# Peptides against a protein of PDB entry 3EFO, part 120

Target 1, 262 residues: chain A of PDB entry 3EFO
Amino acid sequence: SQLADLYKSCETDALINFFAKSAFKAVLHQPLKVIREILVNQTAHMLACYRKNCASPSAASQLILPDSMKVLPVYMNCLLKNCVLLSRPEISTDERAYQRQLVMTMGVADSQLFFYPQLLPIHTLDVKSTMLPAAVRCSESRLSEEGIFLLANGLHMFLWLGVSSPPELIQGIFNVPSFAHINTDMTLLPEVGNPYSQQLRMIMGIIQQKRPYSMKLTIVKQREQPEMVFRQFLVEDKGLYGGSSYVDFLCCVHKEICQLLN

## One batch from the design tools (peptide; made by RFdiffusion4, then SolubleMPNN)

Design b2_p14_4_s4 (from b2_p14_4, 5 letters changed)
Fold by OpenDDE base, seed 2:
Structure b2_p14_4_s4 (fold): chain B 262 residues (1-262), chain A 14 residues (1-14)
Amino acid sequence: as target 1 above (262 residues)
Amino acid sequence: SLFQQAVEEIEAAL
């Protein structure tokens, strides 16, 4: 069908960029609650429309999305969790304004990374490989106390260290004997010079490549106070300031879809 | 991939 072709040709990354900019523009003249409701409804309508008009009758009970739209709910949840769309007193007006302006100037690729960060298990690095480790879902459930993870969203870079991260990796990255000795005030990794350190630096360089901004590095230790900031970038989890988990969001969208299809 | 996993979760939930 013509609709099916349209959905197949639609790029989710472009859509999320559009929705983000539209929503962030609307913040200036509409209540946040209304904007959030609109975004949820739009998501539900798009998915419901596809299901109704493009899905085979045999698969009517199952939501089968085209490849180009499969990640739409994921990104939409991330958008909804952005501080610009959250009305919390803990978030300063200046911060909202700043992030709003940032997104308003972002291209499709930049906004994609911004809303859904890249989370890499650094503890799994193969020093002999030039390939990046496979990214994991941005959720605490994907972290490990024994692991070291690099998170990047195009603006910020975090190196998260589990409390039980291997001393040999700590030594390799920071040239210190243990987790306790890591200085989290550092904004740059030391030039240790071993293969592991070099590989990590290479990865960081690749991530930084083609980004319009130089990402500030923050070292984060598990269970320390600054970890709370890091956790805000785990966009699939429940947000500190009222953002829903991805699972909760899916339930919400499902409810809306059912209402539309009944 | 993480995106594939996300898609599967969406399809399972919706």
Scores: peptide ipSAE 0.021, ipTM 0.646, DockQ to the pose 0.168
Fold by OpenDDE base, seed 4:
Structure b2_p14_4_s4 (fold): chain B 262 residues (1-262), chain A 14 residues (1-14)
Amino acid sequence: as target 1 above (262 residues)
Amino acid sequence: SLFQQAVEEIEAAL
């Protein structure tokens, strides 16, 4: 998908990796507020620079970014919303330390997936195709009560089921008659053996491939308690602990850019 | 979605 192509930009991925590691080093000796301000400022300056250098005078009112840079604000917002940089009291010190250590050792590809998860519409699977479904943006707006979605960030894997998920798919995946019968305590999908189940398992396998860590599977039912955890990975939405939505972040960055250019 | 539309509009306005 076009979206997937944009998010796989090596240039942007490398930059995010750099910014993440730099910021996560800085947390040891600088206030979080300062670090966040630096990141926002850097984002604005980079985008402003591109606007100055790449935008034609006739299009001065609009920011024209290289394709690789179009997703930079998205990832930057994800970085800013990471628990390491938020340091919310609701997040344990151990969790922050753990994630910090993980990111510090991540390569470019790993950090890209970590900050912006893959969200795959599993309900759209073509059992006759070996292709992965096109990822959707990590936002609640892309979910459907009738849908089933797989989310993976290299460390965790979630299978999210809408309350109105198709019974036939539920039967295919879990071998149970309805949504209500799904056991969310399981960490492994049953070996149902039908084509849909097999395809899903293959997809999960592909996602797991070339990842340094084995991703634990969490099955999440819409409107149940575990969904709260799942929603934290919808990184374009407003975070539970006060992190900005992507839209809000863009507005902030836009204002900063305008200030720099005027 | 409305969200996607909003994002696109903002991105276009940057």
Scores: peptide ipSAE 0.020, ipTM 0.570, DockQ to the pose 0.157; fails the geometry check
Fold by OpenDDE base, seed 3:
Structure b2_p14_4_s4 (fold): chain B 262 residues (1-262), chain A 14 residues (1-14)
Amino acid sequence: as target 1 above (262 residues)
Amino acid sequence: SLFQQAVEEIEAAL
């Protein structure tokens, strides 16, 4: 059907950009509660409509989304958890205004990365490969104490180090003997000059390419205080200042879909 | 992970 074709051809990143800008514009004249409710409702309605009108009868009990739309709920939850849509005293008005203005001017590619960061397991790097490591989902569950991860959202870049990250990699990146010796106050990686260091720098360069802002690097050690800032970018997890985990969000949306479809 | 399993279960039930 024509409707099915529309859903199949839908680009989630473009939709999120649209919803983000619409919501952030609405903040000026609508209560935040109303905006959040609208976004959840829109998500549920879109998915319900798809299931009702596009899904095969044999799959009526399950929502089978086209590939281009599978990540819509993920992104929508990220949008809902953005500080602009959260009424928390811990978030300054200036910060809300700043992020609002940023998003209002973002293109589709920029907003995609902004709402759902790229999280790369760089401890798995093959120095002989020119390929970027496969990104993992932005959740603490995807981290490992033995791993080193690079996170970027177009504005910030983090290098997260597990407490048990390989000493050889630490030495390769920082030229220090161990995790304890890493100085997290630095904002630039040293030019150690070994293949691994060079590869990491290349990856960082690739990520930085075509981004409108230069991402400042923050080095984060697992279990240290600054890690809490990093964890805020693990957008599928429960937020510190509000918002649900992706799991909780899915439950909410599912309930609403069921209500819509009776 | 438990998280991933939960996500998959919910997604399958949507």
Scores: peptide ipSAE 0.022, ipTM 0.560, DockQ to the pose 0.152
Fold by OpenDDE base, seed 5:
Structure b2_p14_4_s4 (fold): chain B 262 residues (1-262), chain A 14 residues (1-14)
Amino acid sequence: as target 1 above (262 residues)
Amino acid sequence: SLFQQAVEEIEAAL
Protein backbone atom coordinates (compact mmCIF):
# COMPACT_ATOMS: atom_id res chain seq x y z
CA SER B 1 0.00 0.00 0.00
CA GLN B 2 2.70 2.44 0.92
CA LEU B 3 4.74 1.49 -2.08
CA ALA B 4 1.75 1.84 -4.35
CA ASP B 5 1.16 5.30 -3.03
CA LEU B 6 4.76 6.18 -3.66
CA TYR B 7 4.50 5.20 -7.30
CA LYS B 8 1.22 7.01 -7.70
CA SER B 9 2.84 10.16 -6.45
CA CYS B 10 5.84 9.77 -8.70
CA GLU B 11 6.63 12.74 -10.88
CA THR B 12 8.38 11.45 -13.95
CA ASP B 13 9.72 14.83 -14.97
CA ALA B 14 11.34 15.33 -11.62
CA LEU B 15 12.72 11.83 -11.66
CA ILE B 16 14.35 12.20 -15.05
CA ASN B 17 15.84 15.49 -13.91
CA PHE B 18 17.32 13.71 -10.94
CA PHE B 19 18.68 10.87 -13.01
CA ALA B 20 20.15 13.25 -15.53
CA LYS B 21 21.94 15.35 -12.96
CA SER B 22 23.13 12.31 -11.06
CA ALA B 23 24.49 10.70 -14.18
CA PHE B 24 26.08 13.88 -15.43
CA LYS B 25 27.77 14.35 -12.10
CA ALA B 26 28.99 10.77 -12.13
CA VAL B 27 30.71 11.13 -15.51
CA LEU B 28 33.48 12.98 -13.73
CA HIS B 29 34.54 9.96 -11.72
CA GLN B 30 32.95 6.88 -13.25
CA PRO B 31 33.20 5.17 -16.63
CA LEU B 32 30.37 5.86 -19.04
CA LYS B 33 29.64 2.19 -19.41
CA VAL B 34 29.07 1.86 -15.70
CA ILE B 35 26.83 4.90 -15.62
CA ARG B 36 24.67 3.60 -18.44
CA GLU B 37 24.38 0.22 -16.81
CA ILE B 38 23.33 1.82 -13.56
CA LEU B 39 20.63 3.84 -15.27
CA VAL B 40 19.23 0.85 -17.10
CA ASN B 41 19.34 -1.30 -14.00
CA GLN B 42 17.76 1.39 -11.90
CA THR B 43 14.94 1.73 -14.39
CA ALA B 44 14.42 -2.00 -14.55
CA HIS B 45 14.52 -2.42 -10.80
CA MET B 46 12.09 0.37 -10.23
CA LEU B 47 9.59 -1.00 -12.70
CA ALA B 48 10.10 -4.54 -11.51
CA CYS B 49 9.48 -3.46 -7.96
CA TYR B 50 6.25 -1.84 -8.97
CA ARG B 51 5.10 -4.89 -10.81
CA LYS B 52 5.98 -7.18 -7.96
CA ASN B 53 4.50 -5.17 -5.18
CA CYS B 54 1.83 -2.95 -6.68
CA ALA B 55 0.43 -4.47 -9.82
CA SER B 56 -2.06 -7.26 -10.08
CA PRO B 57 -0.65 -10.63 -11.00
CA SER B 58 0.11 -10.84 -14.67
CA ALA B 59 2.14 -12.85 -17.08
CA ALA B 60 5.87 -12.41 -16.65
CA SER B 61 6.16 -11.67 -20.34
CA GLN B 62 4.10 -8.53 -19.99
CA LEU B 63 5.50 -5.20 -18.97
CA ILE B 64 3.23 -3.29 -16.66
CA LEU B 65 4.02 0.35 -16.11
CA PRO B 66 2.45 2.52 -13.46
CA ASP B 67 0.47 5.40 -14.86
CA SER B 68 2.79 7.95 -13.35
CA MET B 69 5.85 6.34 -14.87
CA LYS B 70 4.60 5.32 -18.27
CA VAL B 71 6.76 7.97 -19.89
CA LEU B 72 9.83 7.13 -17.83
CA PRO B 73 11.35 4.72 -20.35
CA VAL B 74 10.93 7.34 -23.05
CA TYR B 75 12.84 9.94 -21.11
CA MET B 76 15.39 7.48 -19.84
CA ASN B 77 16.22 6.44 -23.36
CA CYS B 78 16.63 10.07 -24.31
CA LEU B 79 18.99 10.55 -21.40
CA LEU B 80 21.04 7.53 -22.35
CA LYS B 81 21.30 8.82 -25.89
CA ASN B 82 22.57 12.22 -24.83
CA CYS B 83 26.06 13.04 -26.03
CA VAL B 84 27.29 13.37 -22.45
CA LEU B 85 26.74 9.67 -21.90
CA LEU B 86 27.99 8.57 -25.31
CA SER B 87 31.60 7.77 -26.03
CA ARG B 88 31.91 8.72 -29.66
CA PRO B 89 34.83 10.49 -31.27
CA GLU B 90 32.46 12.45 -33.48
CA ILE B 91 31.30 14.38 -30.45
CA SER B 92 33.81 16.90 -29.20
CA THR B 93 34.80 17.13 -25.58
CA ASP B 94 33.65 20.71 -25.59
CA GLU B 95 30.18 19.75 -26.72
CA ARG B 96 29.93 17.14 -24.00
CA ALA B 97 31.09 19.61 -21.41
CA TYR B 98 28.69 22.23 -22.65
CA GLN B 99 25.63 20.01 -22.57
CA ARG B 100 26.65 18.61 -19.22
CA GLN B 101 26.75 22.05 -17.70
CA LEU B 102 23.46 23.00 -19.31
CA VAL B 103 21.60 20.08 -17.84
CA MET B 104 23.25 20.44 -14.45
CA THR B 105 21.59 23.81 -14.12
CA MET B 106 18.23 22.97 -15.65
CA GLY B 107 15.00 22.88 -13.76
CA VAL B 108 12.48 20.11 -14.13
CA ALA B 109 10.49 21.78 -16.89
CA ASP B 110 13.57 22.71 -18.86
CA SER B 111 15.11 19.27 -18.69
CA GLN B 112 11.86 17.64 -19.72
CA LEU B 113 11.69 19.70 -22.87
CA PHE B 114 15.39 19.33 -23.48
CA PHE B 115 15.31 15.56 -23.48
CA TYR B 116 12.02 15.25 -25.31
CA PRO B 117 11.30 18.05 -27.76
CA GLN B 118 7.95 19.31 -28.88
CA LEU B 119 7.16 18.38 -32.45
CA LEU B 120 4.18 20.24 -33.86
CA PRO B 121 2.45 19.65 -37.19
CA ILE B 122 2.29 23.20 -38.49
CA HIS B 123 0.61 22.21 -41.73
CA THR B 124 -2.51 21.35 -39.78
CA LEU B 125 -2.87 24.77 -38.25
CA ASP B 126 -6.28 26.25 -37.90
CA VAL B 127 -5.78 29.95 -38.25
CA LYS B 128 -9.00 30.53 -36.39
CA SER B 129 -7.85 28.61 -33.35
CA THR B 130 -5.75 30.01 -30.55
CA MET B 131 -4.72 26.56 -29.45
CA LEU B 132 -1.45 24.94 -30.29
CA PRO B 133 -1.63 21.91 -32.49
CA ALA B 134 -1.25 18.63 -30.72
CA ALA B 135 2.34 17.49 -30.53
CA VAL B 136 3.32 14.29 -32.24
CA ARG B 137 5.88 11.71 -31.24
CA CYS B 138 9.47 12.63 -31.98
CA SER B 139 9.98 10.09 -34.72
CA GLU B 140 10.48 10.19 -38.45
CA SER B 141 7.45 7.97 -38.76
CA ARG B 142 5.32 10.90 -37.70
CA LEU B 143 6.67 13.22 -40.36
CA SER B 144 5.09 13.61 -43.76
CA GLU B 145 6.60 14.67 -47.05
CA GLU B 146 3.54 16.84 -47.47
CA GLY B 147 3.88 18.33 -44.02
CA ILE B 148 5.57 21.16 -42.19
CA PHE B 149 6.69 20.60 -38.61
CA LEU B 150 8.06 22.80 -35.87
CA LEU B 151 10.45 21.24 -33.37
CA ALA B 152 11.66 22.88 -30.18
CA ASN B 153 13.66 21.62 -27.23
CA GLY B 154 14.13 24.84 -25.30
CA LEU B 155 17.49 25.55 -26.87
CA HIS B 156 16.89 25.02 -30.57
CA MET B 157 13.96 25.56 -32.85
CA PHE B 158 13.59 23.90 -36.24
CA LEU B 159 11.07 24.37 -38.98
CA TRP B 160 11.11 21.21 -41.05
CA LEU B 161 9.58 21.22 -44.51
CA GLY B 162 8.64 18.15 -46.47
CA VAL B 163 9.67 17.98 -50.09
CA SER B 164 6.02 18.01 -51.06
CA SER B 165 4.93 20.75 -48.71
CA PRO B 166 1.90 22.60 -50.02
CA PRO B 167 2.93 25.57 -52.15
CA GLU B 168 0.20 27.66 -50.61
CA LEU B 169 1.68 27.14 -47.17
CA ILE B 170 5.16 27.87 -48.42
CA GLN B 171 3.85 31.05 -49.93
CA GLY B 172 2.09 31.86 -46.71
CA ILE B 173 5.15 31.35 -44.54
CA PHE B 174 8.03 32.43 -46.75
CA ASN B 175 6.40 34.46 -49.49
CA VAL B 176 8.05 32.34 -52.16
CA PRO B 177 6.35 30.26 -54.83
CA SER B 178 7.86 26.86 -54.12
CA PHE B 179 9.92 24.61 -51.91
CA ALA B 180 12.98 25.17 -54.05
CA HIS B 181 12.86 28.90 -53.45
CA ILE B 182 13.04 28.67 -49.68
CA ASN B 183 16.23 30.12 -48.27
CA THR B 184 17.45 27.88 -45.48
CA ASP B 185 20.06 30.39 -44.37
CA MET B 186 17.47 32.59 -42.78
CA THR B 187 17.07 32.48 -39.02
CA LEU B 188 13.92 34.57 -38.94
CA LEU B 189 10.66 34.10 -40.72
CA PRO B 190 9.58 36.96 -42.94
CA GLU B 191 6.68 39.03 -41.82
CA VAL B 192 4.37 38.09 -44.64
CA GLY B 193 1.34 39.36 -42.79
CA ASN B 194 -1.25 36.77 -43.76
CA PRO B 195 -3.21 34.86 -41.13
CA TYR B 196 -1.17 31.71 -41.48
CA SER B 197 2.11 33.52 -41.06
CA GLN B 198 0.77 35.37 -38.07
CA GLN B 199 -0.48 32.19 -36.49
CA LEU B 200 2.84 30.46 -36.94
CA ARG B 201 4.67 33.39 -35.44
CA MET B 202 2.29 33.36 -32.53
CA ILE B 203 2.95 29.69 -31.94
CA MET B 204 6.67 30.26 -32.05
CA GLY B 205 6.24 33.03 -29.56
CA ILE B 206 4.32 30.83 -27.20
CA ILE B 207 6.98 28.16 -27.39
CA GLN B 208 9.68 30.71 -26.72
CA GLN B 209 7.80 32.16 -23.80
CA LYS B 210 9.26 31.49 -20.37
CA ARG B 211 12.22 29.63 -21.75
CA PRO B 212 15.56 30.66 -20.28
CA TYR B 213 17.30 30.81 -23.64
CA SER B 214 16.37 32.40 -26.91
CA MET B 215 15.94 29.63 -29.43
CA LYS B 216 17.54 30.20 -32.78
CA LEU B 217 15.35 29.16 -35.67
CA THR B 218 16.77 26.79 -38.25
CA ILE B 219 14.92 26.14 -41.48
CA VAL B 220 15.31 22.57 -42.61
CA LYS B 221 14.40 21.12 -45.97
CA GLN B 222 13.76 17.44 -46.19
CA ARG B 223 16.56 15.47 -47.85
CA GLU B 224 19.07 18.26 -47.52
CA GLN B 225 22.18 17.86 -45.40
CA PRO B 226 21.01 19.99 -42.50
CA GLU B 227 18.16 17.55 -42.00
CA MET B 228 20.66 15.20 -40.43
CA VAL B 229 21.05 17.57 -37.53
CA PHE B 230 17.30 17.88 -37.21
CA ARG B 231 16.84 14.14 -37.16
CA GLN B 232 19.00 13.87 -34.08
CA PHE B 233 16.18 15.52 -32.20
CA LEU B 234 13.77 12.81 -33.23
CA VAL B 235 14.68 11.11 -30.01
CA GLU B 236 12.47 8.06 -30.35
CA ASP B 237 14.36 6.96 -33.44
CA LYS B 238 17.66 5.18 -33.52
CA GLY B 239 20.47 7.55 -32.78
CA LEU B 240 23.21 8.34 -35.22
CA TYR B 241 25.86 7.53 -32.66
CA GLY B 242 24.58 4.17 -31.57
CA GLY B 243 21.69 5.10 -29.34
CA SER B 244 18.71 2.79 -29.45
CA SER B 245 15.24 3.57 -30.62
CA TYR B 246 12.62 3.78 -27.95
CA VAL B 247 11.17 0.47 -29.02
CA ASP B 248 14.52 -1.24 -28.77
CA PHE B 249 15.18 0.32 -25.41
CA LEU B 250 11.84 -0.76 -24.07
CA CYS B 251 12.53 -4.30 -25.17
CA CYS B 252 15.85 -4.16 -23.41
CA VAL B 253 14.30 -2.93 -20.20
CA HIS B 254 11.59 -5.54 -20.45
CA LYS B 255 14.17 -8.28 -20.66
CA GLU B 256 15.94 -6.94 -17.62
CA ILE B 257 12.69 -6.82 -15.69
CA CYS B 258 11.91 -10.39 -16.60
CA GLN B 259 15.31 -11.46 -15.39
CA LEU B 260 14.76 -9.72 -12.09
CA LEU B 261 11.39 -11.34 -11.61
CA ASN B 262 12.47 -14.85 -12.55
CA SER A 1 -1.93 10.95 -23.42
CA LEU A 2 0.32 10.57 -26.40
CA PHE A 3 2.97 8.83 -24.38
CA GLN A 4 0.57 6.54 -22.62
CA GLN A 5 -0.85 5.49 -25.93
CA ALA A 6 2.57 4.87 -27.33
CA VAL A 7 3.59 2.76 -24.36
CA GLU A 8 0.42 0.74 -24.55
CA GLU A 9 1.00 0.03 -28.20
CA ILE A 10 4.49 -1.19 -27.53
CA GLU A 11 3.43 -3.24 -24.55
CA ALA A 12 0.80 -4.90 -26.64
CA ALA A 13 3.43 -5.86 -29.15
CA LEU A 14 5.75 -7.40 -26.54
Scores: peptide ipSAE 0.019, ipTM 0.607, DockQ to the pose 0.167

Design b2_p14_5_s1 (from b2_p14_5, 7 letters changed)
Fold by OpenDDE base, seed 1:
Structure b2_p14_5_s1 (fold): chain B 262 residues (1-262), chain A 14 residues (1-14)
Amino acid sequence: as target 1 above (262 residues)
Amino acid sequence: SAAEEFLSKVLIED
């Protein structure tokens, strides 16, 4: 059907960019609650329409997503959890205004990375490979106390170190003997000169490439206070200011779809 | 994206 073809041609990254800019424009004229409701309703309606008109026959209780929109819910949840759309007194007007302005000028690729960061397990780096390690889902459940992870969203870059990170990697990256000796006030990695350090720097360079902003590097130690900032970028987890986890949001969307179809 | 990679394993897609 023509409708099925339309869904096949949908680009989630373009849709999220559109929804983000539309919502961020609407905040000037509409209540935040209404904007959030519209976004959820639009998501549910699009997916309900697919389920009704395009999806293969299946149990009514199953959540069926078109391939082109399979990640729409997770990105939508990230959008809904952005400070611009949150009505919390803890969020300053300046911060909301700043992020609003940033997103309003972002291209499709930039907004995609902004709403769902890359999280790379760099402790698994092969110094002989030119390929980036496979990204993992942005959730605390994907972290390891023995691991080292690089997170980037186009604006910020974080190097997260588990409390049990391998000393040899710490030495390779920071030229210090242990986790305790790492200086988290540094915004640049030292030029250690070994293959692992060079590989990490290359990866960071690749990530920085074609991004409009220079990403500031923040070094984060697990279980230290600054880790709380890092955790806010684990977008699939429950938000600090009442935002839902992806799982909870997906359940909510599914329920809404069922209501629309019944 | 990372999200696409993992969600493809969990969700019913067609």
Scores: peptide ipSAE 0.025, ipTM 0.682, DockQ to the pose 0.191
Fold by OpenDDE base, seed 5:
Structure b2_p14_5_s1 (fold): chain B 262 residues (1-262), chain A 14 residues (1-14)
Amino acid sequence: as target 1 above (262 residues)
Amino acid sequence: SAAEEFLSKVLIED
C-alpha cells in the first residue's frame, strides 16, 4: 500500500533532524510543555497509524515498530531530554541558547550523532583490524569495570576507564603502570607508539573525521566526580534532570499508542 | 537486564 511504502522509505535520522529543528524553532513562541506534548503525540500517532494500517496482526500488548523506525523512540527520547526542551533552573539560559543554535544549523548526520553518541568498547580492539569496534548502546548497563570505552557525539569525546581496566591496556594507552596513575587532566593521549596506542589514535581520528567541530578529549575514571558529566551522555539511561530512560519512554509511548487505538 | 526483559515482552520489530 501507499502508506506501507511511506513507512518503508522513512529515514529516522532525517526525521529526528526535522523534529529537532521544528521543536527548537517553536521554543521561541510556544511553551516547552506544549512542544514536548506535540513531539510525543506525533511519535505516538505515527506508530499508532503503522500499528493500525501496516503492521501484521499481533497482540495489542505488543509495541510494533516498522524496521525503518525501530530506533525512532530512542532518538525522540534523546531529543525530549535535551536541555533546550527542559525548563529546569539548573540549566542556564545561555546553555539552552547555545545548544539550540548548534542544532538549528546541524545536518542530518551531525544531529544524529549529537543526540545519540557513539560508544565504542575499545578494550576489545583487534590491533590488526582496520574496522571500528561495534558500538554498544549508550547505557551504563553496557559498561564494564574491566573495560575502556570511547564516547563521541560530534562535539565531545570521552575516554572512560573502568576501575578494573587491564593494566596492560593502561600501560599501552597512557604509558603508566596502573589506573591510579592516569592523569585525567590530559586532553591528548601520549604517543606511546605501540600497536594498541596507534590503533586507538586511528579510531579517534576516524571518529573526528568529517565532523565540523574538533572534539576535545576528556579522560574519565570510573567513580571519580567527572564521571557524572560523562554519564549524561549515556542517553538511554535516566536523565539527570528527570528525563526518562529509554525503557520508560517506550512504556510511555506504548501506553499512548494503546490509548489512540482503543 | 530489566530493560531487555521488558523489550523482549513488548517490542516487536516489523
Scores: peptide ipSAE 0.026, ipTM 0.661, DockQ to the pose 0.545
Fold by OpenDDE base, seed 4:
Structure b2_p14_5_s1 (fold): chain B 262 residues (1-262), chain A 14 residues (1-14)
Amino acid sequence: as target 1 above (262 residues)
Amino acid sequence: SAAEEFLSKVLIED
């Protein structure tokens, strides 16, 4: 059907870009609560329409998503949890204004990365490979106390180190003997010069490529204060300020879809 | 994207 074709041609990243910009424009003249409700409603209606008109017959209890929008809920949740739409008092007005302005000028690719960061397991790097490590889901559940992870969203870059990060990797990256010796005040990695260090730097360079803004590097130790900031970018988790986890949001959307269809 | 990769494994797709 024509409708089915429309869904097949629709790209989630483009939709999120549109929804984000629309919502961020709306914040100037509509209550945040209304904006959030509209976004959830739009999400549910779009998916309900697909389920009703395009999806193959299946149990009503099942959540059926088109391939093109299978990640719409997770991105939508990320949008809903953005500081611009939350407007929490803990978030400065300047930060909200800044992010709003940034997103308003972002292309599709930029906004996609912004709302759902890349989280790379750096501890798994193969120094002999030119390939980037496979990204993991942005959730604490994907972190490891023994791991080192690089997170980037196009604006910020974080190097997260588990409390039990391998000393050899720490030595390779920072040229210090242990986790405790890492200086988290630095915004640049030292020029250690070993293959691992060089590989990491190359990866960071690749991530920085084709991004309109230079990403500031923040080194984060697990269980230290700056980790709180880092965790805000684990967008699939429950938000620091009460935002839903992806799972919770997905369930919410599913329920709303069912209500629309029954 | 990472999201697409993992969600494709857990969601029921049509």
Scores: peptide ipSAE 0.022, ipTM 0.669, DockQ to the pose 0.206
Fold by OpenDDE base, seed 3:
Structure b2_p14_5_s1 (fold): chain B 262 residues (1-262), chain A 14 residues (1-14)
Amino acid sequence: as target 1 above (262 residues)
Amino acid sequence: SAAEEFLSKVLIED
């Protein structure tokens, strides 16, 4: 059917870009609560319509997503949890306005990365490989106290260090003996010159490639105050100042779909 | 994307 074809041809990244821009435009003339409700309703209605009219027969309790929209909920949750729509108190008005304007001009690829960051376990780097480490889901559950992770969303870059991160890697990256010696005030990695350092720098370079803005590096130690800022980018987790975890959001959407379908 | 990779494993798709 024509409707089925529409769903088949739709791409989540493009949809999120559209929804984001629409929502961020609406911020100027509608209450945030209303905007969020609209986004949730649109998501539920789109998926309910698909379930009713396009999906193959299945149990009513199952959430059926078209392949092209299989990650729509997670991205939608990320959008809903964005500071522009939540008005988090720790974000200044200027910063919120800045992010709003940025998104309004972002292409599909940029907005995709912006809403769902890339999180890389760099502690597992093979210095002999040219391949990037496989990204992990943006959740605390994917972090390790023994690990070092690089997070990037196109605007910010974070190097997160577990409290038990390997001293040899710390030495390799920072040229200091231990975790405690790392200066988190620095915004640039030292050019230590060893293979691991070079590999990390290459990875950072690759991530930076083709991004319209230079990402400033923030070094974050686990359990220190600045980690809270980093945690905001773990978008699948429950928000500190609002927003649900992905799991909770998915459940919410599912329930709403069921209600729409009776 | 990373999200697509992981979610494809946990969601029922049609």
Scores: peptide ipSAE 0.024, ipTM 0.689, DockQ to the pose 0.205

Design b2_p14_5_s2 (from b2_p14_5, 6 letters changed)
Fold by OpenDDE base, seed 4:
Structure b2_p14_5_s2 (fold): chain B 262 residues (1-262), chain A 14 residues (1-14)
Amino acid sequence: as target 1 above (262 residues)
Amino acid sequence: SEEEEFLSKILIED
């Protein structure tokens, strides 16, 4: 159908960019509550329209997403959880203003990465490969105490280390014998010179490529205080400052769709 | 994960 074709051609990243800029513009003259409601309603309406006009019949208890929009809810939730759309005292006015301005100037690719970071399991790196490791979903459930993960959102870069990170990897990256010896105050990786270190730096370079802003590296140890900052970028989890998990958001969207269709 | 299992019950990608 014509509508089905429209949805198939829909680009979620472009929509998120549009919604983000629209919402962030609206913040100047509309209550946050209203803006958030609009975003949820728009999401529900789009998906309800698809369900009504394009999707095959299914049980009412199921949420049906077109392939082209399958990631729309997760991105929308990320948008809703952005500090610009949260009126929390824990978030400084300067930070909200800064991020608002940044997003207002972002292209589609930049905003996509900004709202949903890349989380890379670098402990699985093949030093013989020039390819990036497959990204994992931005959730604590995807982390491993034995793993090392690189997170990047175009503005910030984090190197997260599990408490049980392999000593050989620690040695390879930091040239120190153990997790405890890692200096988290550094913003640059040491020039160790081994293949693993070089590969990691190459990956970091690739991530930095074509990004308009230079990402400062923050090294984060699991169970240390700075990890809390890192966890805020695990956007599928429940937000520290009132944001919903992806699961909760999907449930919300599903309920809205059902209301629209019944 | 439990979360993924829950999502699989309600989420269908068309």
Scores: peptide ipSAE 0.025, ipTM 0.685, DockQ to the pose 0.546; fails the geometry check
Fold by OpenDDE base, seed 3:
Structure b2_p14_5_s2 (fold): chain B 262 residues (1-262), chain A 14 residues (1-14)
Amino acid sequence: as target 1 above (262 residues)
Amino acid sequence: SEEEEFLSKILIED
């Protein structure tokens, strides 16, 4: 059907870009609560229409996402959890204004990366291989106390170190003997010159490539205060400032779809 | 799940 073709041709990344810009424009003249409700309603209505008109017959209680929009909910949740759409005193006005302006000028590819960061397990690097580590889901459940992870969203880059990260890797990256010796005020990795360091720098370079902004590097130690900032980029988890986990959001959307379809 | 599989597409590097 014509409607089915429309859903099939839907590009989620472009749609998220549109919704983000529309919402961030609306914050100037609409209450945040209303904007959030509109976004949730739009998501539910789109998926409900698909369920009603395009999906194969199934139990009404089943959540059915079109293939072209299966990633829509996770992106939408990320949008809803963005500081621009959160009315919390802990978030500075300057930060909201800054991110709002950035997103308003972002292309589709940039906004995609911005709302859902790349999280790379750096501790799994094989210096004998040219292969890059596969990204993992942006959740604390994917972190390890023994691991080192690189997170990037096109604007910021974080190097997260577990409290039990391997000393040999720490020495390879920072040229210090242990976790305790890492200086978190550092914004640039030292040029140690070993294969592991060079490979990490290469990965960072690849991530930075074709991005319109130079990403500032932040070194984050597990269980230190600055880790709280890093945790906010684990977008599938429950947010510190009232944002829902992805699982909770899916449940919410599912319930709303069921209500729309009775 | 199938949903998780499709979500993995977000993790594709540019």
Scores: peptide ipSAE 0.017, ipTM 0.548, DockQ to the pose 0.071
Fold by OpenDDE base, seed 5:
Structure b2_p14_5_s2 (fold): chain B 262 residues (1-262), chain A 14 residues (1-14)
Amino acid sequence: as target 1 above (262 residues)
Amino acid sequence: SEEEEFLSKILIED
């Protein structure tokens, strides 16, 4: 059907860009609460319409997402949790204004990465491979104390190190003997010169390619204070200022869909 | 469309 084709042809990255810009424009004339409600309702109604008119018959308890909209809820949740749409006093007006302007000028690719960062398991690198490691979901549950992860959202780059990161990898990246010796004040990786170091630098370069801003590198040790900043970019987790986890948001959306279909 | 209808509530064209 024409409707089914519409859903199949829908591109989530384009939609989130549009929704973000629309919402960020609306903040100038509408209450934040109203904007958030509209975004949630839009998400629920779109998915409810699909369920009603396009999806194969199934149990009402099942959440059915078309392939083109499979990740729409997670992006929408990220948008809803953005500081521009939050009224928390802890967020400065300047920061809100800054991020608003940034997003208003972002293309589809930029906004996609901005709202949902890439999280790469660096500890799994194969020095003989030219491929980037497969990104993992942006959640603490995907981290490992034995792992090293690179996170990038187009504006910031973080290298997160687990407390039990392999000493050989630490030596390879930082040329120091242990986790404790890593200096987190550095913003550049040392040029150690081994294949692992070179590959990591290459990966960082690839991530930086065609991005409008030079991403500053922040080294983050697990269980140290700066990790809190890093955790803010684990967008599928519960937000610092009351934002829902992805799972909670899905439950909320699902509930609303069910209500619409009853 | 339903999408357009809901978008119209948040989209400011001015």
Scores: peptide ipSAE 0.009, ipTM 0.467, DockQ to the pose 0.025
Fold by OpenDDE base, seed 1:
Structure b2_p14_5_s2 (fold): chain B 262 residues (1-262), chain A 14 residues (1-14)
Amino acid sequence: as target 1 above (262 residues)
Amino acid sequence: SEEEEFLSKILIED
């Protein structure tokens, strides 16, 4: 995915940081519903202005996203799906307060990673390369039963293993013969010492660099109970607590744009 | 700016 590259190439990250902090401040004196509506409206308004003034003529059914704002909707949806802006009884007041405070103190880079995690296909690692693997979009559709993925959002780190993960990689990472033998209670990877293990550790180190918090590692096996927590970080998918998928959000935004433009 | 506009909508003035 080139999403991260696009995000870095524009000031969208700064906008999202601003919107997040503004919204999280507003929750203290405005209804959540109103705040969410404002965020959606603002997104639609910006995109509507682009379409009206900058975009080439196209079918009304087509949503046009300029390069500079291509990542804005996805991050906006992530913001909208944050527990601070959700009025669900399942979310404790303490959790809301905690995350609110966290975001209020985050810089642009921190909030970027927080709202849209890095999801890296670890099974594709080239042990001869010093580069990080290209991140994939945070959706279940990008996972593979044969794959191993590392997810990080600046606060948490997950190593997700497909049920059909290659035994050789499992051996390389965990020094066990099979998927079934992986101990998910561990919070640290063993120092196996082979090139693959070393590279994975290096990648994890790079991700951890310059982060204000030490990310706890959680090992997740596909189809086990803890995977449910992991899936909540697949932010482009439909949220557990009523949040829209990215696709659904785009449809909503598009509808509003059409209304703004008649 | 878009940021200013957003603030104007969020902030309720008397």
Scores: peptide ipSAE 0.016, ipTM 0.493, DockQ to the pose 0.023

